# Ledger of designs, part 5: peptides against a protein of PDB entry 2N1D

Target 1, 169 residues: chain A of PDB entry 2N1D
Amino acid sequence: EVKVKIPEELKPWLVDDWDLITRQKQLFYLPAKKNVDSILEDYANYKKSRGNTDNKEYAVNEVVAGIKEYFNVMLGTQLLYKFERPQYAEILADHPDAPMSQVYGAPHLLRLFVRIGAMLAYTPLDEKSLALLLNYLHDFLKYLAKNSATLFSASDYEVAPPEYHRKAV

## One batch from the design tools (peptide; made by RFdiffusion4, then SolubleMPNN)

Design b1_p8_8_s2 (from b1_p8_8, 4 letters changed)
Fold by OpenDDE base, seed 4:
Structure b1_p8_8_s2 (fold): chain B 169 residues (1-169), chain A 8 residues (1-8)
Amino acid sequence: as target 1 above (169 residues)
Amino acid sequence: DFVVPLMS
């Protein structure tokens, strides 16, 4: 398995996220005020503003596209707690053609990096390409940590209504 | 389903 290190600054958030959903029976407000597409766009613009070369800019765009694709593929099958399943089903029914990167936000995006390493292990990348990819993934995670105050907040969650509880548990 | 990693 390919190891993707989560910044220490963000590890407590994963616990808080778990607590909000599983123990407090809350749901992340959807559609997200700031969705995954927007976060990735901000990251790309951030990297471009740092004076990167054209080649590095191209690489950033490829990484962003890859993260988006992995997120859209993995969200429904690997990145949801059991309690979130009814909400996901409702989202699919209401937005059948929308990629989940346009619906979900930072907390679920962070969850991707808990699981993405296992997926990368099956990707036909040479060692150099894999190392480069991992560097960008870690760079992106550091970006999330730097902006954690605006991206991760318990105020983006809300208590699920009683009707939801009956279908979730 | 998703499982949060244990912190050590």
Scores: peptide ipSAE 0.379, ipTM 0.895, DockQ to the pose 0.116
Fold by OpenDDE base, seed 5:
Structure b1_p8_8_s2 (fold): chain B 169 residues (1-169), chain A 8 residues (1-8)
Amino acid sequence: as target 1 above (169 residues)
Amino acid sequence: DFVVPLMS
């Protein structure tokens, strides 16, 4: 089994995220004020500013592209709570040509890393490549933890309207 | 659907 470790600083957020949606019946405001594309771009620029070589910069771009692809593929089927399904359907109707990485933000991106390990277990990667990938994924998670104050906030959620509540339950 | 893992 491929284990992707979530930083201890971010584990409480996963619980808060779950609580906001499932118990408090709130929804993350969409489209996100800072979407997944922007977060990944900021990370890539951050890594490039740290003096990476051309090869390392190329690797960062590939990792960013991979995370984006995994997110866009997995969001609808793997990363949503039941209460979020009507919102997702509305997003698909309103933004049919937009990838979900342009709509959703940090909370849903973090959820990806809860599930990505299982997906990687079925990916044919050699031991060296897998280790390198895991290092980058953990590095990205550290970046999220470092910037958690600006990326994860309950103020980005709002109480779902009564008509939505009836659709979701 | 998504489920948050239990913290240990």
Scores: peptide ipSAE 0.375, ipTM 0.894, DockQ to the pose 0.118
Fold by OpenDDE base, seed 3:
Structure b1_p8_8_s2 (fold): chain B 169 residues (1-169), chain A 8 residues (1-8)
Amino acid sequence: as target 1 above (169 residues)
Amino acid sequence: DFVVPLMS
């Protein structure tokens, strides 16, 4: 498996996220106030504001597009806890054609990087290309860490109503 | 289902 290192600053959040949903029976509010598309756009703009060359801007755009694609493919099958399944089903029923990057937010985006390494292992990339990709992914994760105070908050979760509990269990 | 390693 290709190793994607999660910044130490964000590892505790993954535990908090798990606790909020699985133990406290809360749900991330959907649609997200700040969705994955917006986060990726902010990252791209952040990189551009740092005075990157044209080549770096191109690479950032490709990475953003790739992250978005992987997220949209993997969200439903790889990135949800069991308790979140009824919520996901409701989202699909209400918005069958909407990409999940327009619905979900930072917590689920971070979960992607827990699983993406396994997917990259099956991608036909040479060693040099893979190393470059990993560098960009880690750069993005560092961006998430720098902005963690605004991107990751327990206030974005709500206690699921009793009706939801009957569906989830 | 998603699973994250827990820190103990």
Scores: peptide ipSAE 0.380, ipTM 0.894, DockQ to the pose 0.113
Fold by OpenDDE base, seed 1:
Structure b1_p8_8_s2 (fold): chain B 169 residues (1-169), chain A 8 residues (1-8)
Amino acid sequence: as target 1 above (169 residues)
Amino acid sequence: DFVVPLMS
């Protein structure tokens, strides 16, 4: 299995996220005030401002595109708690053609990195390519940790109404 | 469904 290490600074957030959704019966406000697309764009711009060469810029763009694609593919099937399923169904109905990276935000993006390692284990990548990818994934996670104060907040969640509880398990 | 990582 390919191991993607979550920064120690962000591990408590995954627990808080779980608690907010599963135990406190709250939902992340959708559409996100800052969606996955914007987070990835900010990261790309951040990396470009660090004096990167063209090759480094191309690599960052490819990583950003890859993260976005993986997120859009995996969100509905792998990144949701049971309690969030009715909300996801409503999003699909209201935004049938919108990529989920334009709807969801940082908490769900972080969940991707909990699951992406297992998927990468089945991806036919050579050792060098895999190592490079992992380095960028870890670099991005460090970026999330650095900006955690603005990206992860319980104030972005709200208590689900009673009508929602009847639809969720 | 998603499962939060266990903290050790």
Scores: peptide ipSAE 0.375, ipTM 0.894, DockQ to the pose 0.117

Design b1_p8_8_s3 (from b1_p8_8, 3 letters changed)
Fold by OpenDDE base, seed 4:
Parts: sequence; structure tokens; C-alpha cells
Structure b1_p8_8_s3 (fold): chain B 169 residues (1-169), chain A 8 residues (1-8)
Amino acid sequence: as target 1 above (169 residues)
Amino acid sequence: DFEVPLLD
């Protein structure tokens, strides 16, 4: 497995996110006020504004596209706590053709980086390409940490109603 | 299902 280092600033959030969902029985408000697509777009624009070369800008766009694709593929199978399954089913019913990157937000995006390393281990990337990708992933994670005050908040969660508890484990 | 990794 390829290890993706989570910034120390964001590790406590993963615990808080876990606590909100599994122990406090709360749900992240969906659709997210700031969805994954928007976060990735902001990151790309941020990198472009830093005076990068055209080639580096292209690389950022490729990384953003890759993160989005991995998120959309992995959200339903890898990135949800069991308690979130009924909510996900409702989202699929209400938004059958929408990619999950347009529905979910920063907390679930951060979860991707907990699991993405295992997926990268099976990608046919050479060592240099993998190292470059990892550098961009870490750069993006640092961006999330820098903007954590606006991206990660317990106020974006709400207590699940009693009806939800009946259908959730 | 998702699980929080063991923190260092």
C-alpha cells in the first residue's frame, strides 16, 4: 500500500468527523454548501494564481480530475460509515445522475485520502509518476489544512431524525 | 465501511 500522509492539523478532524457520525448519530448536511467540485476548482485556481508554468497548470488540472474521479468511484463503497448508508441511498434516489462530487463536501473528500493509497498501489504508474502524484496529493492536503476553518465544521452536521435511526445501524 | 486510521 502507498501511504498518503494526512497533515497533523487534519488528523483531529477525522476523529471529530467519526465522533459526529458514529457516536453522536449526526449526518453531514447534503447537498453540501461547498461541494467537492467547488473545493477542487478553488484549489486549481489557487495554484494557477501562484505563477505556475503552463505545464504545471496542466498537471494540476490532471490531478484535480483524478481526485474527482477517485472520489466519485470510491464514495459509495469506501468513504461512508455504516450510519451514513441510508442517507446515501436517499441521495442516489434524489440525484440519480449527479456525481457525488457535486453532493458531498470536504469531510468526505478528506476521507478519500485515508483510503486512496491502497487504490494507488494497483495503478500502473511508474515510480516517477507516482512520486509526482503523491507530491500533488500532499500539496492538496496542505491546501485543505490551510482552509480548514471554512471547510471543516461541526455546524455542517445535524442530528439525524428518529425515523433515520430506525433504518440505520 | 470507512474507519478512522490509527493516529500516530
Scores: peptide ipSAE 0.407, ipTM 0.901, DockQ to the pose 0.119
Fold by OpenDDE base, seed 1:
Structure b1_p8_8_s3 (fold): chain B 169 residues (1-169), chain A 8 residues (1-8)
Amino acid sequence: as target 1 above (169 residues)
Amino acid sequence: DFEVPLLD
């Protein structure tokens, strides 16, 4: 199994996110104020502003595209707590053609990196390609850690109403 | 469903 290391700075957030949803019965506000597409775009622009070569720019774009694709595929099936299922169903009903990367934000994006390692283990990537990909994934995670104060906040969650609780049992 | 892994 391919292991994707989560920065120590972000591990506590995963616990807080879990606590907010499962114990405090809160929901992340959707659509996100800053969605996954925006976060990835900011990262790409950040990397480009550091004077990357054309080859590095291409690699960043490929990584961004890959993260987006995996997120959109895995969000509904892999990245949601049971309590979030009714909310997801409502999102699908209201926005059937919108990719989830335009709806969800940083907390759910971080969850992707908890699960993506298992998926990468079955990809036909050679050792060099896999190593390069992992380096970029870790680089992106470091970027999330650097911007954690603005990307991860309990204030982006709200207590689910009683009628929601009945749907989420 | 999603599950948070145990911290080291």
Scores: peptide ipSAE 0.406, ipTM 0.900, DockQ to the pose 0.118
Fold by OpenDDE base, seed 5:
Structure b1_p8_8_s3 (fold): chain B 169 residues (1-169), chain A 8 residues (1-8)
Amino acid sequence: as target 1 above (169 residues)
Amino acid sequence: DFEVPLLD
């Protein structure tokens, strides 16, 4: 298994996210006010502003594209709690042609990094490429941690209505 | 489905 370390600052959020959804029966407000596409764009611009060379900029763009692709592939199958399934179905009906990176936000993006290691384990990458990828993934996670106050908030969740509870069971 | 891993 490929180990992707979650920053210690963000580990408590994963627990809070779980609690909000599973125990408090809340849902993340969708479409997200700040979606995954926007977060990745901000990260890319942040890296660019720090004086990266052309080669490093290309690498950042590839990493951003990769994260987006993995998110869009994995969201529906691996990144949702059972309680979120009805909401996801509604999103698919309302936004049939939109990638999930334009709908979901930071909490679900963070969930990706809990699972992405297992996916990378089945991807044939040379040692050097894997190390470089992991470095950028960890760098991105550090970026999320740095901006956690604005990206992760319980105020982005709301109590699911009674009718939702009934169809979720 | 997604599950939060155990924290140390």
Scores: peptide ipSAE 0.404, ipTM 0.900, DockQ to the pose 0.117
Fold by OpenDDE base, seed 3:
Structure b1_p8_8_s3 (fold): chain B 169 residues (1-169), chain A 8 residues (1-8)
Amino acid sequence: as target 1 above (169 residues)
Amino acid sequence: DFEVPLLD
């Protein structure tokens, strides 16, 4: 398995996210006020503003595209708690062709990096390419940590209504 | 389903 290290600053958030959903029976508000697409765009622009070369800018764009693709593929099957399944079903029914990167936000994007390492293990990449990819993934995670105060907040969740609880059992 | 990894 390819190891993707989560920054220590963000590990407590994964626990808080789990607590909000599974123990407090809350749901992340959808569609997200700041979706995955916008977060990735902000990251790319952030890297550009720091004076990246053409090659580095190209690499950032490729990484952003890859993260988006993996997120859209894995969200429904890998990144949801059981309690979130009815909400996901409602999203699919209302927006069947919308990529989930336009619906979900930072908390679910962070969950991707808990699982992406296992997926990358089956991707045919040479050692140098894999090392470069991992460096950019870790760089992106550092960006999330740096902006965690604005990206991760319990105020983006709300208590699920009784009607939802009946669907989730 | 998703599961938070154990913090250690």
Scores: peptide ipSAE 0.408, ipTM 0.899, DockQ to the pose 0.119

Design b1_p8_8_s4 (from b1_p8_8, 5 letters changed)
Fold by OpenDDE base, seed 3:
Structure b1_p8_8_s4 (fold): chain B 169 residues (1-169), chain A 8 residues (1-8)
Amino acid sequence: as target 1 above (169 residues)
Amino acid sequence: DFVVPLES
């Protein structure tokens, strides 16, 4: 497996996220007030504003597009806790053609990086290309850590109603 | 289903 290191600053959030959903029976409010698309857009603009003209194999826009694609493919099958399944089903029923990157937000995006390494292991990339991609992924994770106070908040969750609990047994 | 990889 290709290892994608989660910043130490964000590891506690993954635990808090799990606790909010599984033990506190809360749900991340959907659609997200700041969705994955907007987070990736902010990152791209941030990188461009830094004025880095180094010629890398991957452009920032390519990395953003790649992260978005992986998120949209993996969200429904790999990035949800069992308690979140009824919520996801409702989203699919109401918005069958909407990319999940327009619905979900930072917590679920962070979950992607817990699983993306296994997917990259099966992607045909040479050693140099893989190293460059990993550098960009880690750079993006550093960006998430730097902005964690605004991106990750328990206030974006709310207690699921009793009728939801009956669906999520 | 998703699971947080916790070190033990």
Scores: peptide ipSAE 0.412, ipTM 0.895, DockQ to the pose 0.121
Fold by OpenDDE base, seed 2:
Structure b1_p8_8_s4 (fold): chain B 169 residues (1-169), chain A 8 residues (1-8)
Amino acid sequence: as target 1 above (169 residues)
Amino acid sequence: DFVVPLES
């Protein structure tokens, strides 16, 4: 299996995220104030500002595009807790043409990296390409960790209303 | 559904 290592400083957030949703019955505010698209764009711009070569910029853009695509494919089927299903259904009804990368934010994006390794294990990439991809994925995760104070906050969640709780549990 | 892998 391809292992994507989550930075140690972000692992506690995954637990907090789980606790907020599953135990405290809260929901991440949607649509996200800062969605996945914007986070990826900020990362790409960050890499550009650090004086990367044109080739490196191209690679970053390709990685960003790949992360976005994987997120949009996997969000609904792999990245949601059971309690979040009614919210997701409402999002689909209200935003049928919107990719989920325009709706969801950093917490759900981080969840992607918990699952993406297993998906990459079945992707026909040569060893060199896979190593390069993993380097960029880890680089992006380091970026998330560096900006964790603005990307991951319990204040972005709110207690679900009683009517939601009744249909979600 | 999503599950967070907990490490010891």
Scores: peptide ipSAE 0.410, ipTM 0.896, DockQ to the pose 0.117
Fold by OpenDDE base, seed 1:
Structure b1_p8_8_s4 (fold): chain B 169 residues (1-169), chain A 8 residues (1-8)
Amino acid sequence: as target 1 above (169 residues)
Amino acid sequence: DFVVPLES
């Protein structure tokens, strides 16, 4: 089993996110003011500013590309609560050609790391490559924790209107 | 469907 450890600082946010959606019947505002693409770009720039070599820069770019790809593949099928399904359907109808990394934001990106371990378990990777990938994933999670005050806020959610409740599971 | 992390 591939285990991706979520920083202790971010675990309470996952609970708050769950509570906002499933219990308080709120929705994350879409399209996100700060989307996944922007977050990954900021991380890449942050890493590049730390005096990295060319090889390290290449590795960061590959990790960013990988996270983006996994997010875009997994968002619709693995990272949504039932209550969010109607919202996702509207997004697909309005933005059929847009990757979800350009629509969704930090909360949904964090959800990826709850599920990505199981996905990686079915991906054939040598031990060295997997270890390197896991190191970067954990590094990125630490980056999210460091910037949590600006990335995760209940103010980015809104109470869903009554007409939404009628079509939500 | 996404679920609450058991460790959170």
Scores: peptide ipSAE 0.387, ipTM 0.903, DockQ to the pose 0.146
Fold by OpenDDE base, seed 4:
Structure b1_p8_8_s4 (fold): chain B 169 residues (1-169), chain A 8 residues (1-8)
Amino acid sequence: as target 1 above (169 residues)
Amino acid sequence: DFVVPLES
């Protein structure tokens, strides 16, 4: 397994996210006010504004594209709590052709990095490419930590209605 | 079901 280190300042959020969903029976408001696509775009622009070379810009774009693809593939199968399944089903029905990176936001994106390491272990990447990718993933996580005040908030969750409870529990 | 990674 490939180890992806979550910044210590973001680990408490994963616990809060878990608590909001599983114990408080709340749901993240969808569609997200700031979706995964937007977050990744902001990151890419941030990196480009730092005066990176053309080659580094290309690498950032590839990493962003990769994160987006992994998120869209893994969201429904690996990144949801059981309580979120009915909401996901409703999203699929309402947005059948939309990638989940356009619907979900920062909390679910952060969840990706809990699981992505296991998936990368099965990816045919050479050692150098894998190391470079991991560096970018950690860099992106640091970016999330830096912007955590605007990306992660319990106010983006709401208590699920009784009708939802009947189908979820 | 997603699981939060907590140290034991």
Scores: peptide ipSAE 0.411, ipTM 0.906, DockQ to the pose 0.121

## One batch from the design tools (peptide; made by RFdiffusion4, then SolubleMPNN)

Design b1_p9_1_s1 (from b1_p9_1, 6 letters changed)
Fold by OpenDDE base, seed 2:
Structure b1_p9_1_s1 (fold): chain B 169 residues (1-169), chain A 9 residues (1-9)
Amino acid sequence: as target 1 above (169 residues)
Amino acid sequence: SDEFIKKLL
């Protein structure tokens, strides 16, 4: 398995996220006020603003594109708790052509990095490419940790309405 | 699965 280490600063948030949804029966407000696309864009711009060379800029763009793609592929099948399934179904019905990176936000993006290691283990990447990718993934996670105060908040969740409870697991 | 963060608990 490919090891993707979650910063210690963000691990408690994953627990809080889990608790808010699975135990407190809350839902992350969708569409996210700051979606995955915007987070990745901010990261890319942040990296570029630090005086990256053309090569580094290219690499950042590739990593951003990769994260986005993996998120969009994995969100529906790998990153949702059971309680979130009706919400996801509603999103699909209302926005069938929208990538989930335009709908979901930081908490779900962070969940990706809990799962992505196992997925990358079965991706045919050469050692050099994998190492580079992992470096950027960890760099991105550090970015999330650095900006966690603005990206992760319980106020972005709300108690699911009674009708939702009736149809949700 | 609701268990994917179990390793972090």
Scores: peptide ipSAE 0.180, ipTM 0.861, DockQ to the pose 0.024
Fold by OpenDDE base, seed 5:
Structure b1_p9_1_s1 (fold): chain B 169 residues (1-169), chain A 9 residues (1-9)
Amino acid sequence: as target 1 above (169 residues)
Amino acid sequence: SDEFIKKLL
């Protein structure tokens, strides 16, 4: 099994995120103020500014592209709590052609990394390539942890309106 | 599924 370790600093956020949605019946405000595309772009620029070689820069771009693709594929089916389903349906109806990486933000992106390990277990990557990928994934997670004060905030959530509750429950 | 963070709880 492929293990993607979430930084200890970010694990409490996953719990808070879960609590806000499932117990407090709040929703992450959509569209996100800072969407997944922007977060990944910032990360890529951050890595490139660190004096990476051409090969490393290429690798960063590929990793970013991969994370984006995995997110866009997995968001609707793997990363949402039941309470979030009506919100997702509304987003799809209003923006059918928009990738979810342009709509959702850091909390949902972080959720991806809880699941991505299981997905990678079925990829035909050789050991060396997998190790490199895992290094970048962990590096990205460290980046999220470093910027957690900006990326993760309960103020980005709002109490779902009564009409939403009636549709959701 | 709501259970994907179960290991963290």
Scores: peptide ipSAE 0.180, ipTM 0.861, DockQ to the pose 0.024
Fold by OpenDDE base, seed 4:
Structure b1_p9_1_s1 (fold): chain B 169 residues (1-169), chain A 9 residues (1-9)
Amino acid sequence: as target 1 above (169 residues)
Amino acid sequence: SDEFIKKLL
């Protein structure tokens, strides 16, 4: 498995996210106030603002596109807790053509990086390309950590209604 | 699934 290191600052959030949903039976409010697309856009703009070369900017855009693609592919099958399945089903029913990167937000995006290492192991990337990708993924994770105060909050979750509980538990 | 968080706990 390819090792993707989660910043220590964000590990407690992943635990809190897990607790909010699996133990407290809360749901992240959807559609997200700040969706994955916007987070990735902000990251790209942040990288551009640092005065990177065109080549580096291109690379950032490719990484953003890649993260978005992986998120959209993996969200439904890899990144949801059992309790979130009915919510996901509702989203699919109401927005069948919407990519999940336009619906979900930072907490679910962060979960991607818990799983992405295993997925990358299945991709035919040469060692050099993989190393470069990993560097960008870690850079993005550092960005998430840097902006964690605005991206991760328990106030973005809500107690699931009783009718939801009946179909989720 | 709920399994993926285990390595962080």
Scores: peptide ipSAE 0.175, ipTM 0.861, DockQ to the pose 0.024
Fold by OpenDDE base, seed 3:
Structure b1_p9_1_s1 (fold): chain B 169 residues (1-169), chain A 9 residues (1-9)
Amino acid sequence: as target 1 above (169 residues)
Amino acid sequence: SDEFIKKLL
């Protein structure tokens, strides 16, 4: 497995997210007020504003595209707790053609980086390319940490209604 | 799976 280190500043949020869903029986409000697409776009624009060269901008765009693709592939099978399954099913029924990066937000995006290392192990990237990718992934995680006050909030969750609890039997 | 977060707990 490829090692992807989560910043220590963000680890407590992953615990809070887990607690809100699995123990407090809350759901993240969907569609997200700020979805994954928007977060990635903001990151790309942030990198551009730092005076990067054209080559660096190209690399950032490729990384953003890659993160988006991984998220859209992995969300349904790798990133959801059992309690979230009925919500996901409703999203698929209501938005069958929408990528999940347009529906879900920062908490689920952060969960991706807990699992992405195992997926990267299947890529045929050479050592240099893999190192570069890892550097950008860690850079993005650092960006999430810097903006954690605006991206992660328990107020984005709500207690699931009784009808939902019956579905999540 | 609910188990993936245990790596961080």
Scores: peptide ipSAE 0.178, ipTM 0.862, DockQ to the pose 0.024

Design b1_p9_1_s2 (from b1_p9_1, 7 letters changed)
Fold by OpenDDE base, seed 2:
Structure b1_p9_1_s2 (fold): chain B 169 residues (1-169), chain A 9 residues (1-9)
Amino acid sequence: as target 1 above (169 residues)
Amino acid sequence: SDEFINKML
C-alpha cells in the first residue's frame, strides 16, 4: 500500500472534524468560504513564488490538477460521513454541474489524503513517477499544516437544524 | 468515521 503520511499537526484536526460531524451533528458550511480550488490555486502560486523553474511550475500544475480530479471523483463516494449525505444531495440538486472542489473546503480536502494512498496503489505509475507524486503530496500537506490556522476552524461548522436530522434518519 | 481515523493512524 502507498503510504501518504499526514503531518502530526493535522491529525488532531481529523479527529475534531469527525467529532463535529458524527458526534455533535454539525455540518461544514457550504459552499465553503475557501473552496478546494482556491486552496490549490494558493498552493500553486506559493510554489511559483518560491523561485521554481518552468519545469517545476509545470509539475506543480499537474499535481494540483491531479489532486482536484481525485477530490472531485472521490468526494461523493469516499470522503463523506453518513450524516453529511443529505447535505451532499442538496448540493447536487442545487448545483448539478458544479465540481465539488468549488463547493467543499479544507476539511474535506484533508480527508482525501487519508484515502488517496489506497487509490494510488492501483494506479499504473512507475516508481519514479510515484515517488515524485508522493513528494508533492507530502509537500502539499506541509503547506496545509503551515496554513492550518486559516484553513481549519470549528467556526466553519454549524449545528444541523432539526429538519436536517429527520432527513438524515 | 472509524474508517477515516483508522486509516489516518
Scores: peptide ipSAE 0.095, ipTM 0.807, DockQ to the pose 0.026
Fold by OpenDDE base, seed 5:
Structure b1_p9_1_s2 (fold): chain B 169 residues (1-169), chain A 9 residues (1-9)
Amino acid sequence: as target 1 above (169 residues)
Amino acid sequence: SDEFINKML
């Protein structure tokens, strides 16, 4: 059992995100104005600017790479609500070779951390390595919380057009 | 709607 604690500041956003899509039938605007790649890059630069050692910098890069990989693998199969499926299909058709980390943004990235703990439970990491990884994941989540005002906004969502409703419902 | 939300919240 691996538990990744979502900051209390971000938990309400998960509810808002769910509400916007499932109840209000809105969609996150794609491609994201600030995609996952950009968010991770900003985080990495932020960490590096704080005077980290070479080893710590390497660890940050590895964590960023790992988060990106997990996101790109899990987005389409694990992180989307049913209502978002047609949008995802359209994205795949229009951008077949683009990683989803270049298309989606902070809300979907945050959803990853709801699931990532369960995924890590199946990884053969030693206790020390797992603890270090968890520290970085929590650190990243704190970073998201710190920048939540710019990363999470209902204004990044829009009402799905009628033709979309007919396809989704 | 999705299980991950229901489990977390």
Scores: peptide ipSAE 0.081, ipTM 0.803, DockQ to the pose 0.025
Fold by OpenDDE base, seed 1:
Parts: sequence; C-alpha cells; structure tokens
Structure b1_p9_1_s2 (fold): chain B 169 residues (1-169), chain A 9 residues (1-9)
Amino acid sequence: as target 1 above (169 residues)
Amino acid sequence: SDEFINKML
C-alpha cells in the first residue's frame, strides 16, 4: 500500500474532530470560513514566495489541482462520518453546482490524507512520479501542521439542533 | 471506532 504519514502534530486533531462529530454530536460550520480552495491557494502562494523555479511552481500547481480534485471526488462518499450525512444533503440542495472544496474546510481536508494513500495505490503512476507526489503531499501536510493553530479549532463546530438529531445517525 | 481513527491509530 501507499502510505501517507500524518504529522504527529495533526494526529490529535483527527481524534478531536472524530470526537466532536461522533460523540459530541457537533457539526462543522458550513460553508467554512476558510474553505479548501483558499487553503490550497495559500499553500501555493507560500511555496511560490519562497523562490521556487518555474518547474517547481508548475509542480506545486499540479499538486494543488490534484488535491482539490481528489477532495471533491471523495468528500461525499469517503470523508464524512454518518452523523454528517444530513448536513451534506442540505449542502447539495442549497449549493448544487458548487464544488465541495468551496464549502468544506481544513478538518475535512485533513481527513482526505487518511484515505488518499489507498486511492493512490490504484493510480497508474510510475515510481518516480509517485515519489514526487508523496513528497509534495507530505510537504503540504507539514504546511497544515505549521498553520494548525489557525486552521483547526473546536470553535468552528456547533452542537447540532434537536431536529438534526432526529434525522441523523 | 470510525474508519478514520482505525487508519490513523
């Protein structure tokens, strides 16, 4: 299997995220104050500001585009806890043409990296391309860890109302 | 535990 290592700094957040949703019955506020698109844009700009060559800049843009695409494909079917499904249905009804990368934020983006390794195992990439991709994915995760104080906060979650509980798992 | 926790831990 393809292993994508989550930084130790972010592992506690995944536990907190799981706890907030599944045990505390809270929901991440949507649309996100800082959505996945903006996070990826900030990362790309951060990399570009550090004096990357044209080739490196191109690679960053491609990685960002790839992460965005994978997120948009996987969010609804792979990245949601059962309790979040009614919320997702409401989002689809209210924003039928919006990509989920414009709706969801850092916590759900981080969840992607728990699953992406298994998906990459079935992607036709040569060894060199896969190694390069993995390096960028780990680099991006390191970026998330560096900015975790602003990207991950329990204050972005709210207790779901009673009417939500009646239709949720 | 949920699938995410199982893969993380």
Scores: peptide ipSAE 0.107, ipTM 0.814, DockQ to the pose 0.024
Fold by OpenDDE base, seed 3:
Structure b1_p9_1_s2 (fold): chain B 169 residues (1-169), chain A 9 residues (1-9)
Amino acid sequence: as target 1 above (169 residues)
Amino acid sequence: SDEFINKML
């Protein structure tokens, strides 16, 4: 397994996110006010504004594209709590052709990095390429930590209605 | 504690 370290600043949020969903029976408001696509776009623009060299083996745009693809592939099967399954089903029914990166937001994106290490273990990347990718992933996580005050808020969740509780397993 | 929390912490 490839280890992706979550910044200490973001670990408490993962606990809060878990508590809001599983214990308080709340749902993240969908579609997200700020979706994964926009977060990744902001990150890319941030990196470009810093004047970093473009000669890196992995361009920022490639990293962003990769994160987006992994998120869209893994959201439905790896990143949801059981309580969120009915909500996901409704999203699929209402938006069958929309990538989940346009629907979900920062909390679910952060969950990706708890699971992504196991998925990267199946990649044929050499040691150098893998190290470079990991550096970018950690850099992105650092960006999320720096912007955590605006990206992560309990106010983005709401108590699920009684009708939802009846169909949630 | 679910699998997610176990891997997170």
Scores: peptide ipSAE 0.095, ipTM 0.808, DockQ to the pose 0.024

